# Peptides against a protein of PDB entry 3PBP, part 2

Target 1, 203 residues: chain A of PDB entry 3PBP
Amino acid sequence: LNEKDLNLILNKSLVMYESLDSTTDVIVKRNVIKQLQFVSKLHENWNSRFGKVDIQKEYRLAKVQGPFTINPFPGELYDYTATNIATILIDNGQNEIVCVSFDDGSLILLFKDLEMSMSWDVDNYVYNNSLVLIERVKLQREIKSLITLPEQLGKLYVISDNIIQQVNFMSWASTLSKCINESDLNPLAGLKFESKLEDIATI
Target 2, 203 residues: chain A of PDB entry 3PBP as posed
Amino acid sequence: LNEKDLNLILNKSLVMYESLDSTTDVIVKRNVIKQLQFVSKLHENWNSRFGKVDIQKEYRLAKVQGPFTINPFPGELYDYTATNIATILIDNGQNEIVCVSFDDGSLILLFKDLEMSMSWDVDNYVYNNSLVLIERVKLQREIKSLITLPEQLGKLYVISDNIIQQVNFMSWASTLSKSINESDLNPLAGLKFESKLEDIATI

## One batch from the design tools (peptide; made by RFdiffusion4, then SolubleMPNN)

Design b1_p18_1_s2
Fold by OpenDDE base, seed 3:
Structure b1_p18_1_s2 (fold): chain B 203 residues (1-203), chain A 18 residues (1-18)
Amino acid sequence: as target 1 above (203 residues)
Amino acid sequence: MKILETKKKIGKFFVERL
C-alpha cells in the first residue's frame, strides 16, 4: 500500500458513490456507501500514519472516525493494497459478511463481531469497527470489482480481466447465520470455512 | 443483548482458530 494506490481506490470509490442516483437499487446504494466509508477510513488511517492530507469537511459528515481493525490481518497481505470492498447478506435478517479484495488477487472474508450501530445520530456513534478474518480466498487475478445480488445470499461476484467468478460461502455462512440467530456456537466446531469458487462467464 | 454477546464470542472463535 502506497499513498498513490490508496488515493486511486478512494477516487474509484468516490466515482462509484457519485454514480448513485434515485434509480439505484437500495442494496447497491448501501454497499457503495459502505465501501466509500471503508475506503475513507483507510485513507484517514493512512493519513494519520504518514501525515495530514486535508480530506475536505463535507466527507467528514460520515464521521465514521474509527480504524477498521482486521484481526488477525494476514501477514502476507501487509504489503498489498485493498482494492474493493463488498457486504454480503447471509440471511434475510441483518447478518452480513464483509469482503475485501487486494491487489495480489486475494479476497478476505470478514465477520463483524461488534455491531457498528451506524446510528447516524451523532451522539450515539459506536466506533466499533472490529472485523475478524474468516477466510482468505486467493484468486491470483486483478480484481476490478465486487458485485453482490440482494436475492443471492452468501454469494459474491468477482469481476477480473476477462472473467466473472462467483464466490459462494453458504457452505459455512448458513451455519454461521444459525449460530448468531440461535445464540449457539456449537455448530461452528469442526466447520470448514472454505468458500466455493466457480467461473460464471468469460468476458 | 444475546445476539451481540454471541457475535463477540464468534469473533473470538475466529481469532483463536488462526
Scores: peptide ipSAE 0.596, ipTM 0.937, DockQ to the pose 0.460
Fold by OpenDDE base, seed 2:
Structure b1_p18_1_s2 (fold): chain B 203 residues (1-203), chain A 18 residues (1-18)
Amino acid sequence: as target 1 above (203 residues)
Amino acid sequence: MKILETKKKIGKFFVERL
C-alpha cells in the first residue's frame, strides 16, 4: 500500500459515505462509517511522519451473530481464545470468506458452506453456522484488529501494536469464486491455499 | 438451489483435503 493507493481508498470510502441515505440499511451505514473513520485515521497517520495508528478498540468488535462450528478446528488452537472476526468479499457476487484471529497470533480463513437462511428451514434446522477451514496463517503477533475494505477483494488488514500487515488470498479466492459461480469444483484440485503476507506500515 | 449444493460440495472438499 502506497500513499496513492491509500488516497484512492479514502476517496472511495468518502464516495461510499456520501451515498448513504435514510433508506440505507443500518448495518451497511455502520460498516461504511467505520471504514471511513479507519481509512481517515490511516491517512492522517501516513501524512504524519510519526503517527501511531491508534485504531480504537471499537473496530475490534465484529461479532458474528449466533453459534458457529469450525470444521476441522486446528487442535493447536483449542487452548487459545478467538480475539477478532472479519468477513472478506472475494467477488462482486457477494461470495465471502470469514477470518478469525486467535491470541496465539494465528489467523484462520473459513468458508461458509451453508447459508444462514437454510439453518432456519424447518426441515433442516442447523443449530450452528457451518464454517470450514481453508487456511491457517501464523503471524506470531498480538492481533489487535482485523479490517476489510469492500473495494479490495480477498484482502484483510491485520493490525498489531507496531505494524499493519495485509493478508492477500486472491491467489486461491478468485478460483474459489469461479467454482461457486459456475458450479464447477474441478479448478480446486491441486490449488494451493497459501495467502500472501505483506507489511504495509510500521506503527 | 444449484449454488447451495455447490457450496456444500466445496465444504466437503475442504474437509476431505485435510
Scores: peptide ipSAE 0.592, ipTM 0.938, DockQ to the pose 0.404
Fold by OpenDDE base, seed 4:
Structure b1_p18_1_s2 (fold): chain B 203 residues (1-203), chain A 18 residues (1-18)
Amino acid sequence: as target 1 above (203 residues)
Amino acid sequence: MKILETKKKIGKFFVERL
């Protein structure tokens, strides 16, 4: 965990907190509030020189939230294995896309339609983390790694044996970001969710 | 509209288009 990662988690936790209302489940509210309190304390106690934070014992009991569900799961990928995962920012407001690679050389681009939280001080807290399919990109290569650059919004670098490729989805992700931020879905109508693939370098 | 409700509606949009 570095300062950038901490800032990312803080901003996500703030967005989750601001999204709470009277209709939100009490357990979900409690978990989001606890997460925000934890991350805020982490940020306050962040020692940039040592990369260390004093974490109170109460927050050490937090668990990663699962399971994850992908909807719809592409039928063609049912027999294939996921190889890599990445999260790509699409704006400075911390909206993001999740990408998963498969051993067939496919990438799936996924939207988080539900906010994900850690399990905090609640035994048996289970909330299904929904991921919704946006696009499938077929690279037809063995994907070794996925790289993202924080300064490059809506760009994913895919490393294979002999090539680095860029997947650029800002053609639709800029509109998606706007729809989220403005709470208006009208611009999604008729939008093509087609990412651009470009060869960057041969290895 | 709350951000969470907007995200849920966007999720529904993506599912229904396929």
Scores: peptide ipSAE 0.599, ipTM 0.941, DockQ to the pose 0.630
Fold by OpenDDE base, seed 1:
Structure b1_p18_1_s2 (fold): chain B 203 residues (1-203), chain A 18 residues (1-18)
Amino acid sequence: as target 1 above (203 residues)
Amino acid sequence: MKILETKKKIGKFFVERL
């Protein structure tokens, strides 16, 4: 995402917000509002702190274009604002996990169970941006940025004020990748979706 | 086709476990 892409997403999120009426489902309203808040906050943060270059790489991987719904959305995060989004590859076959951070210091690891259609056609509004909750990781820190390294599958780097932490979810993501690729869900039974958190560096 | 259906089933699995 360049600034233009972010502005486009913001404008579209605004148009979606403006399309909300009294008849719109409360869940849909909440999701659109949360997305607008997320995109607005991303837009505000874009102007202030990080040079155009690094966010461009991570957001070029953000094929997460358009409104998304998180299901189930953790009720305790309702009052919190999404701060960052990242997409993490779990294999070389383009299977990915979406991570969203919140201003309470939570990370949500999400599965794309539907292909995100960019239905930006007002006439063909296919709201297919489904994200399913896998895991919530509570860092209890202000999350400044999320970094992914393409060569490091199933790893997310979380930058906070004084620390870089690695979230490693390959303990379950390798099995998930296998399940996708083999079209077999049996290996998910009894699997713990618990990521490993490790301190990488103090900053 | 098979991958998409698998992803939908995985999504359902994640929802139903919570």
Scores: peptide ipSAE 0.592, ipTM 0.937, DockQ to the pose 0.528

Design b1_p18_1_s3
Fold by OpenDDE base, seed 1:
Structure b1_p18_1_s3 (fold): chain B 203 residues (1-203), chain A 18 residues (1-18)
Amino acid sequence: as target 1 above (203 residues)
Amino acid sequence: KSILETKKKIGEFFIKRL
């Protein structure tokens, strides 16, 4: 995300917020508000800390219309604010995991169980993009940034004040990729969705 | 099965697991 893209997402989120009326479902309204808060905070953090990092790949989530719903949303995170979002490739195809960080130092790893239709057609407007909770990782640190490397499948780098940590979820993501590609869920049975956390560098 | 149907079922799996 460059500043221009973040502004575009912010503007879209504002337009969505402004489209909310008294007839809007309370859940939809709450989700749009949470998305707006997330994007606004992302925008504030972006302007304050990092110059021109052309985050080209997060561009795809930015073009997705509609609020994101996280199911189930961890109850402990209800009062916390999302701080960062990243998309991590799990194979050389189009299979990806979404990661969202929170200001409590939590990461949630999310699965896109529905294809995000970019229907700009008002009549086909998918208001909600579904994200399903896979795992919650508690770092207990202030998360400044999330970094992904395209050549490093199933790896997320988390930057905090004094450390870069790697979250490696290939232990389960390789199986998940296989399940998607083969259209077989059997290998998910009994699989532990536990990511490996490793300290990479002190800052 | 379509990739879409598989993804939906995977989503259901994750929801039921928790």
Scores: peptide ipSAE 0.646, ipTM 0.945, DockQ to the pose 0.487
Fold by OpenDDE base, seed 4:
Structure b1_p18_1_s3 (fold): chain B 203 residues (1-203), chain A 18 residues (1-18)
Amino acid sequence: as target 1 above (203 residues)
Amino acid sequence: KSILETKKKIGEFFIKRL
């Protein structure tokens, strides 16, 4: 991650947030807000590591900002730059996966292990700093954008230069959702956390 | 178990798996 790329992602996330209006779907609003919060935390952690905090523009975001950790962070990605983030619902409730893309064409799928179910009440926003690695997906493409559709659970659309690909993780995410909702982890034993890739369209 | 305890244990599961 270079500072310039992080700033670009932050700016894109801010523009997307500012584009939210009263007509925007509630799930889209939530995804954009979560993306903005995560990118802003990345930016804060990055700036704190590199000693350059541009405090003024980020102050509105800083109130909700804390350090986040990805555990384990793949050692192979240490030298690469995060390029996009998305939050994908895995059920009609509160369960979600966070996805981060990198400039090597990797996606990491992440679980929030310390998040209280966000009451959709803005006043009770519980900030979770813990993200746990589920899967690394290697697309071997420059990832320009990540899109999620509210009605398409466990699906992420990845836009690259000339193609849109779907990442579908419902093969394991349905079981994960069930484990969360039923408070039973037994079905996770022996489960393969392997997402399906499909080419959707050439651009 | 609380949802929070379940999520924490799921996190521990994923960390131990790798």
Scores: peptide ipSAE 0.642, ipTM 0.942, DockQ to the pose 0.435
Fold by OpenDDE base, seed 3:
Structure b1_p18_1_s3 (fold): chain B 203 residues (1-203), chain A 18 residues (1-18)
Amino acid sequence: as target 1 above (203 residues)
Amino acid sequence: KSILETKKKIGEFFIKRL
């Protein structure tokens, strides 16, 4: 994300917030408010936390950071602010998991069930990107950054004050990738959506 | 099934599981 892209996302989040009325679903209202809080916090921290992100990463982030709803949203996270976002490839194709961190030290792993091409074009503005909750991981740490490596499928690196942790979700993400690619959901039945957390390094 | 239909059904699966 560059500052311009972040400002664009902020403006979109503000427009969404302003569009909220008495008829808007409570879940939608909460999701829009949280998105606004997330983007605002990112904007405040822009100069301190986000180095130059490569344009290709920016485009992926922009696709995910458009107006999105998380369904279901964990009730325990209502009072917390999103701090970071990352996209993690689960195969060599286009299948990805979205991760959002919160200031309580939680991670949520999310599935994009609707590939609505969020055109940043005003005329093709999709009001709502659907994100579906897969898993919540409680780290109980202040999350400084999320790092992904393109060559490491289904792995997320979480940087906190004194530790780098790896979240590995390939135990279920390999099956999910297969289900998407083969158009068969049967292998998801009885699958545990539990990621492995490992301490990689003390800082 | 289309990839889109599959992804939608996967989303429904995750929603129903929670």
Scores: peptide ipSAE 0.646, ipTM 0.945, DockQ to the pose 0.509
Fold by OpenDDE base, seed 5:
Structure b1_p18_1_s3 (fold): chain B 203 residues (1-203), chain A 18 residues (1-18)
Amino acid sequence: as target 1 above (203 residues)
Amino acid sequence: KSILETKKKIGEFFIKRL
C-alpha cells in the first residue's frame, strides 16, 4: 500500500459512507463506518510515519504554478504556516474553490479571480495566481489532510487526529457557480458565505 | 461578458465585502 492507494481507499470509504441512507441495513452501516474509521486511522498514521506529506510538495505543486497571492490575507494568520491545500469543484463546468489549511486549525476558502496569464515573456515569469478570500473556517484542530471527492461538489473532508469533518459550502457555491456561468453578480448581493461543518466519523 | 471579466468582478466583490 502506498499513499496513493490509501487515499483511494479512503475516498472509496467516504463515497460508501455518503451512500448510506435510512434504508441501508444496520450491519452494512456499521461495517462501512468501521471501515471508514480504520482507513482514516491508517491515513493518519501514514501521514505521521512517512513524514508530513511535505506541504512543500503540494505547495511546490502550487509553487510550480507560481506564487499564490491571497488578497486580502487574514492578518490573524500572518504568524501561522499553511499546512494543506485542496481544490474543490463547485460545478461540472470546471469552476473551483481553493482551500488552504493552517497550523492554527483554520481553513480559508479562496476564489481564483484571475486565470494565470502565462506571459510567455521568458525573462519575467510573473506567475500571478490571484486568490481572493471568501471565508475563514476555524476548526481549532490540527489538520492532517484535506480530501476532496470529484463526485461531491462543494464538499471538503478535513482529517484531524480524532475526527473526520465535512465542510459543505454548496449553500453559497451553487450561487457563485451560477454567477460565473451566467455572467451575473446580482445573486451574490446579500448572500451569506457561511459553510456548514459536520462531524462524519470519529477516528 | 467574458468569463474572465466575470471572475475579476467577483474577486472585486469579495475584496469589497471584507
Scores: peptide ipSAE 0.645, ipTM 0.948, DockQ to the pose 0.342

Design b1_p18_1_s4
Fold by OpenDDE base, seed 4:
Structure b1_p18_1_s4 (fold): chain B 203 residues (1-203), chain A 18 residues (1-18)
Amino acid sequence: as target 1 above (203 residues)
Amino acid sequence: MNKLETKKQIGQFFIDRF
């Protein structure tokens, strides 16, 4: 976490707070407020020299976020089990793709279209747990692990029994990143969301 | 348009393509 990232999270938290209205659920309001308070305190107490912040005990009680919805969810994958998850950065601005593998050898690439507030004190807190399907890649292999390298934007390494494969989605992810950062969706029109699969090594 | 609104619209774009 750096100052830039913290500012980004703060801005997100502010926008989330500003989106609250009279119709917003009380639990959502509480979590968004706590999120903003937490991030604000982090920002205020950010020690750039040490990259450390003292986090009050109350904020150390954050809970796991979930469940998530995937829209659309590929109907054929309802019969299969998710095996791995990874998050891949597509730029230096913290835009990311979520990847989930299944035991049929499928990989789905997902976009987080909504910002979530942290779950603090409520069990099973569900708000903006949205993932949107971009692409399904059928590897037809047992996926043992998903590996990402922080220096390799828009690349996912898929480890199976006998092979390491690279999924490279920068063909579309660079455009997606640009669209997010520039707030312009026009470049998405006609874009093919087809990742390149390449064999990297035999194991 | 802010980044969050942009992301939401991008999400809708992806939904609409299926």
Scores: peptide ipSAE 0.584, ipTM 0.943, DockQ to the pose 0.864
Fold by OpenDDE base, seed 1:
Structure b1_p18_1_s4 (fold): chain B 203 residues (1-203), chain A 18 residues (1-18)
Amino acid sequence: as target 1 above (203 residues)
Amino acid sequence: MNKLETKKQIGQFFIDRF
């Protein structure tokens, strides 16, 4: 965690807080408020010199998020098991794609359409755990690992059968990034969501 | 439109493709 990451989380937490209304569930409201309080306190207590934050004991009730829903889930993958997950940055503004691999050699590229807060004082808190299908890529290989390089936007490296392959989705992800940042969906119309697969190396 | 609402609409766009 660096200062930039902390600022991003703070901004997301603020926007989530601002999105609360009279129709929002009380548990969700409580959880989003606690999220904002926590992140605000982290920001206040951030020591940039040491990359450390003093976290008060009251925030130790934070829990891992999950499960997630994928929509639509490809029917062909119903009998297969997810093997790896990766997140890939598509711009410098912290927009990302989630990739999940399956034991059939499929990759699914997913968009996180809803923002989520951490679980706090509620057991099994699940809210906005949504992932939306963009593309399915069939590699026809056993996927051993997924690797991302922070300096390489919109690129995923797949290690399988002693081959490193690159999945490059910047053909559409650059447009998607623009749509997110400009709040304009018009450029998505007629866009092909087809990633480029290239062999990089044999290992 | 804020970034959250934009993301929701993008999500719906992708859902509607299938």
Scores: peptide ipSAE 0.587, ipTM 0.941, DockQ to the pose 0.817
Fold by OpenDDE base, seed 2:
Structure b1_p18_1_s4 (fold): chain B 203 residues (1-203), chain A 18 residues (1-18)
Amino acid sequence: as target 1 above (203 residues)
Amino acid sequence: MNKLETKKQIGQFFIDRF
């Protein structure tokens, strides 16, 4: 975590807090408030020279959030099991795509359309656990692992039995990143969401 | 439009595509 990342998380937490209304669930309000308090305290105590923050013991008890919904979920994947998950950065502003692999050799590329808060008090905290389908890539191979490289934006490496393949989605992800950052959806119109698959190495 | 609303609308765009 660097100062830029912390500022981004703080800004997200502020915007989430500002989105709370009278109709928002009490548990959601509580979790969003606690997250904002936590991140604000992290920001206040950030030592940029050492990249260190003293996290109070009470905030070390954050719980896992889930389950997630995928919309639309590909009907063909209902009978298959998810095997791997990866998150791939598409820009230096921390916009990201989620990728999930299945045991049929499919990859789904997913967009996080809603901002999540951490779970602080409640088990099975479910709020804004939304993922939206962008693309399905069929590799027709058993996927062993997914690898991402921090310096390689919009690239996913898929390891199968005998091959490493690169999925490159920067053809559309650069435009998506721009749309998010500029708050303009017009460039998405007519865009093809087709990733490039390339063989990188034989194992 | 804020970043959260933008993301929500992008999500809807993708849903409507399928």
Scores: peptide ipSAE 0.587, ipTM 0.942, DockQ to the pose 0.837
Fold by OpenDDE base, seed 3:
Structure b1_p18_1_s4 (fold): chain B 203 residues (1-203), chain A 18 residues (1-18)
Amino acid sequence: as target 1 above (203 residues)
Amino acid sequence: MNKLETKKQIGQFFIDRF
């Protein structure tokens, strides 16, 4: 894990956040905010291992929803750095999957099993920072960016040096969405949590 | 079962898979 890479990701996430305006789509705003929050946490946890991070007081006003726990965290990824994050809708804006990329070319697909009470309420800060591992996808390439299209449910676009790939997880995410909405877990039994990877374009 | 409890149980389902 290179501190330089984490700083680069943080800066990218910050620039994305600063680019948000009144005309920005609500879904995009939500995703960018979540990304910045996650990356900021990752950066804080990283820096806490290596020394005093003078986090400017202004970002402390964003009540640092405590460190996200990924459970289980893949042991092979402990030596690697998270590079990108995306949130992908799996239905009509009700349910979402979180994706994190790593510098080994891995993607992890994560379920938020606890509702983050974004209580911006100072008094009720609930650390509901649970993320649960669904799937690990190994791309074995440098991941430059993750892109989502709001109109494309359960799809993630991965940009590498010379290729755009689509990760499509609707094979299981449609069932997951149904299970959440209907409060019935039975359809998850025997379901394969295997995403489809497709090359879309060479760049 | 409410949506919150459903999500928690789904989370546990995924944890138990690994």
Scores: peptide ipSAE 0.576, ipTM 0.937, DockQ to the pose 0.454

Design b1_p18_2_s1
Fold by OpenDDE base, seed 3:
Structure b1_p18_2_s1 (fold): chain B 203 residues (1-203), chain A 18 residues (1-18)
Amino acid sequence: as target 1 above (203 residues)
Amino acid sequence: SSILETKKKIGQFFLERN
C-alpha cells in the first residue's frame, strides 16, 4: 500500500458514499458506510506513519475508539492493499460477517467480537475496530466490487474480471449464528470454515 | 452468558484457531 493507492481507495469510497440516497438498499448503505469507515481508519493510520492527508470532517461518520485491528492479519497481505469491504448478514437477528478484499485477489472473512451498541445515529456511531479472521478466500483476480443482497443470508457476490462469483459461507455461518444466539460454542469445535465459491454466469 | 460475552469468546476461538 502506498499513498497514491490509499488516496484512490478513499476517493472511490467517498464517491460511493455520495451516491447514497433514500432509495438505496439498506445493505448497500451499510457496505458503503463500512467501506468509508475502513478507509478513513486506514488513512488515519497512514497519516501517523507517513504524513497527513486531510480527510474532510464531513466524511468522518464514526468516532473510532482505538485502532482498527484484524487479528491475525495474514502476513501475505501486508504488501497488498485493501480494495473493498462488505458486511453480510448471517441471520435475521443481525449477526453479521465483515468481508475485506485485497488487490492480490484475496477475500478475508472477519468476525466482530466486540459489539458496541450500533447507534444508527450518526453522532453516536461507534465503529467496531476489533475483527478476527475466520477465513481467507483466494480468488486470484482483481476484485472490482462486493455486493450483498438482503434476502440472501451468508452470501457475497464478487465482481472481478467481468465475472460475478458467489461466495457462500452458510455452511459454517448457520452454525456460528446458532452459537451466538444460544450462547454455546460447542458446535464450533471441528467445524470447517470453508466457503463455497461458484461462478455466476448470469446477472 | 450474554450475547456480548459469547461474541468475545468466539473471537478468542478464532484467534486461537489461526
Scores: peptide ipSAE 0.637, ipTM 0.945, DockQ to the pose 0.458
Fold by OpenDDE base, seed 4:
Structure b1_p18_2_s1 (fold): chain B 203 residues (1-203), chain A 18 residues (1-18)
Amino acid sequence: as target 1 above (203 residues)
Amino acid sequence: SSILETKKKIGQFFLERN
């Protein structure tokens, strides 16, 4: 089993978990949860053994996309190190949120306000990726991995040493998506940018 | 583009909120 295969199994297990509903047989639910716990534990052990924080893909993405500036950068995080990055789709139109984790257990949700969209119509090449802070989520645990599923909009799975948590930000991201697509910012007024944190499974 | 301007305005919104 290689890292890629393990990630695939983990993703499959997460998809299976999200497919569970009130009509699902109790035995099936239990088996899916046990499988998810097992695979997550393996994933954590794998990351710890190989030091392969897949920071490389996102770091490669960061390098390919040029320097990133986060504004405002939370002052409390100046002394901490970024550990993971993920991009989460919020709609089918390619609107996305960037998530960065830190070694203090913080997760920041960021908006790309300057897209290098090769819009052939934009004469101004934005060489710098601007990221703007939307929300800081304090998980108060060591974040080992961030997982996203393309079929699950506005959901981020956070793997730590002892738990898998889901961060769901569709409460505000659906409105944000609408604002982008309709070019109307009015719905943002008074909106709470608070993500829902849910424990999925203990490891 | 209208989208780019919208995203810039959204960015400004978040900057002012923080």
Scores: peptide ipSAE 0.615, ipTM 0.947, DockQ to the pose 0.351
Fold by OpenDDE base, seed 2:
Structure b1_p18_2_s1 (fold): chain B 203 residues (1-203), chain A 18 residues (1-18)
Amino acid sequence: as target 1 above (203 residues)
Amino acid sequence: SSILETKKKIGQFFLERN
């Protein structure tokens, strides 16, 4: 098994888990959960062996010259290192949320308010990806990996040492998607930007 | 594009909220 194969199996296992409902046979449900637990353990062991993907520390609040800026950057996170990054689709129109994890166990959910204008002028290649803070989720766990499934809109899976958790932000992301697509911000007024955190499986 | 302007306004909305 290579990393790609392991990720594929993990993704399939997560999809199977999400397909479980109240009508699902108890034995089937138990087997799917056990499989997910097993694959997740393998994934954790794999990540421990091959090292964390060094998300370049230089996600500095660097000036205009960084690949992206986060505004506001939570002051508490200045002392911590980004560990993972993920992009989560919120609709079929390719609207997305960016998520960054930190070694304090925080997740930040970010909105891309500016599209990369490729300035083809070689001398003025300003990659200014502006990211704006939507929500900070404090998991208080060492986050080992972030998993997204393209068929699951507005869902992020967080793997830590002993647990798989789902972060579901469709409570607000569906409204956000509508606002983007309809060019109407009125539905954002009074909207609570709180994601649902759910424990899926113990590892 | 109307979408780009909307995204900018949404960004401003979040910035003002924080």
Scores: peptide ipSAE 0.614, ipTM 0.948, DockQ to the pose 0.345
Fold by OpenDDE base, seed 5:
Structure b1_p18_2_s1 (fold): chain B 203 residues (1-203), chain A 18 residues (1-18)
Amino acid sequence: as target 1 above (203 residues)
Amino acid sequence: SSILETKKKIGQFFLERN
């Protein structure tokens, strides 16, 4: 098993879990949960053995392509280290949210208000990828991995030592997507940017 | 593009909120 195969199995296991409903046989439910737990443990062990993909290297690679600036950066997080990064699609287009985890167990959800790739067409070359803070989610756990599924819009799976949790931000991300696509910001007024946290499985 | 301008405005919205 290589990392790619393990990720594929994990993704399939998560998809199978999401397919469970009230009509699903109890044995099937139990087997899917057990499989998800097992694969998640394997994924954790894999990440630990092959080294944490040095987010510093991906951040270095991202820094080599251009500095990412997070504005505002929460003052409380200055003393903590970023541990994972993920990009979550919020629609079937190109609209996405960036998530960064920290070693204090917090997640920040970020909006890309400026994309470097699009700056090539603009006379003002902005070398900085601007990321703007939307929400901070405090999990108070050691975050080992962040997982996204392309078929699951506005959902992030967080793997910790003993639990898999889902962060669902479609409550606000659907409106955000609409605002982007329709070029109308009016629906953002009064919108609560509060994600739903749900426990999926104990590991 | 209208999309770029919209994203910039959304960014400003979040900056002003925070």
Scores: peptide ipSAE 0.616, ipTM 0.947, DockQ to the pose 0.372

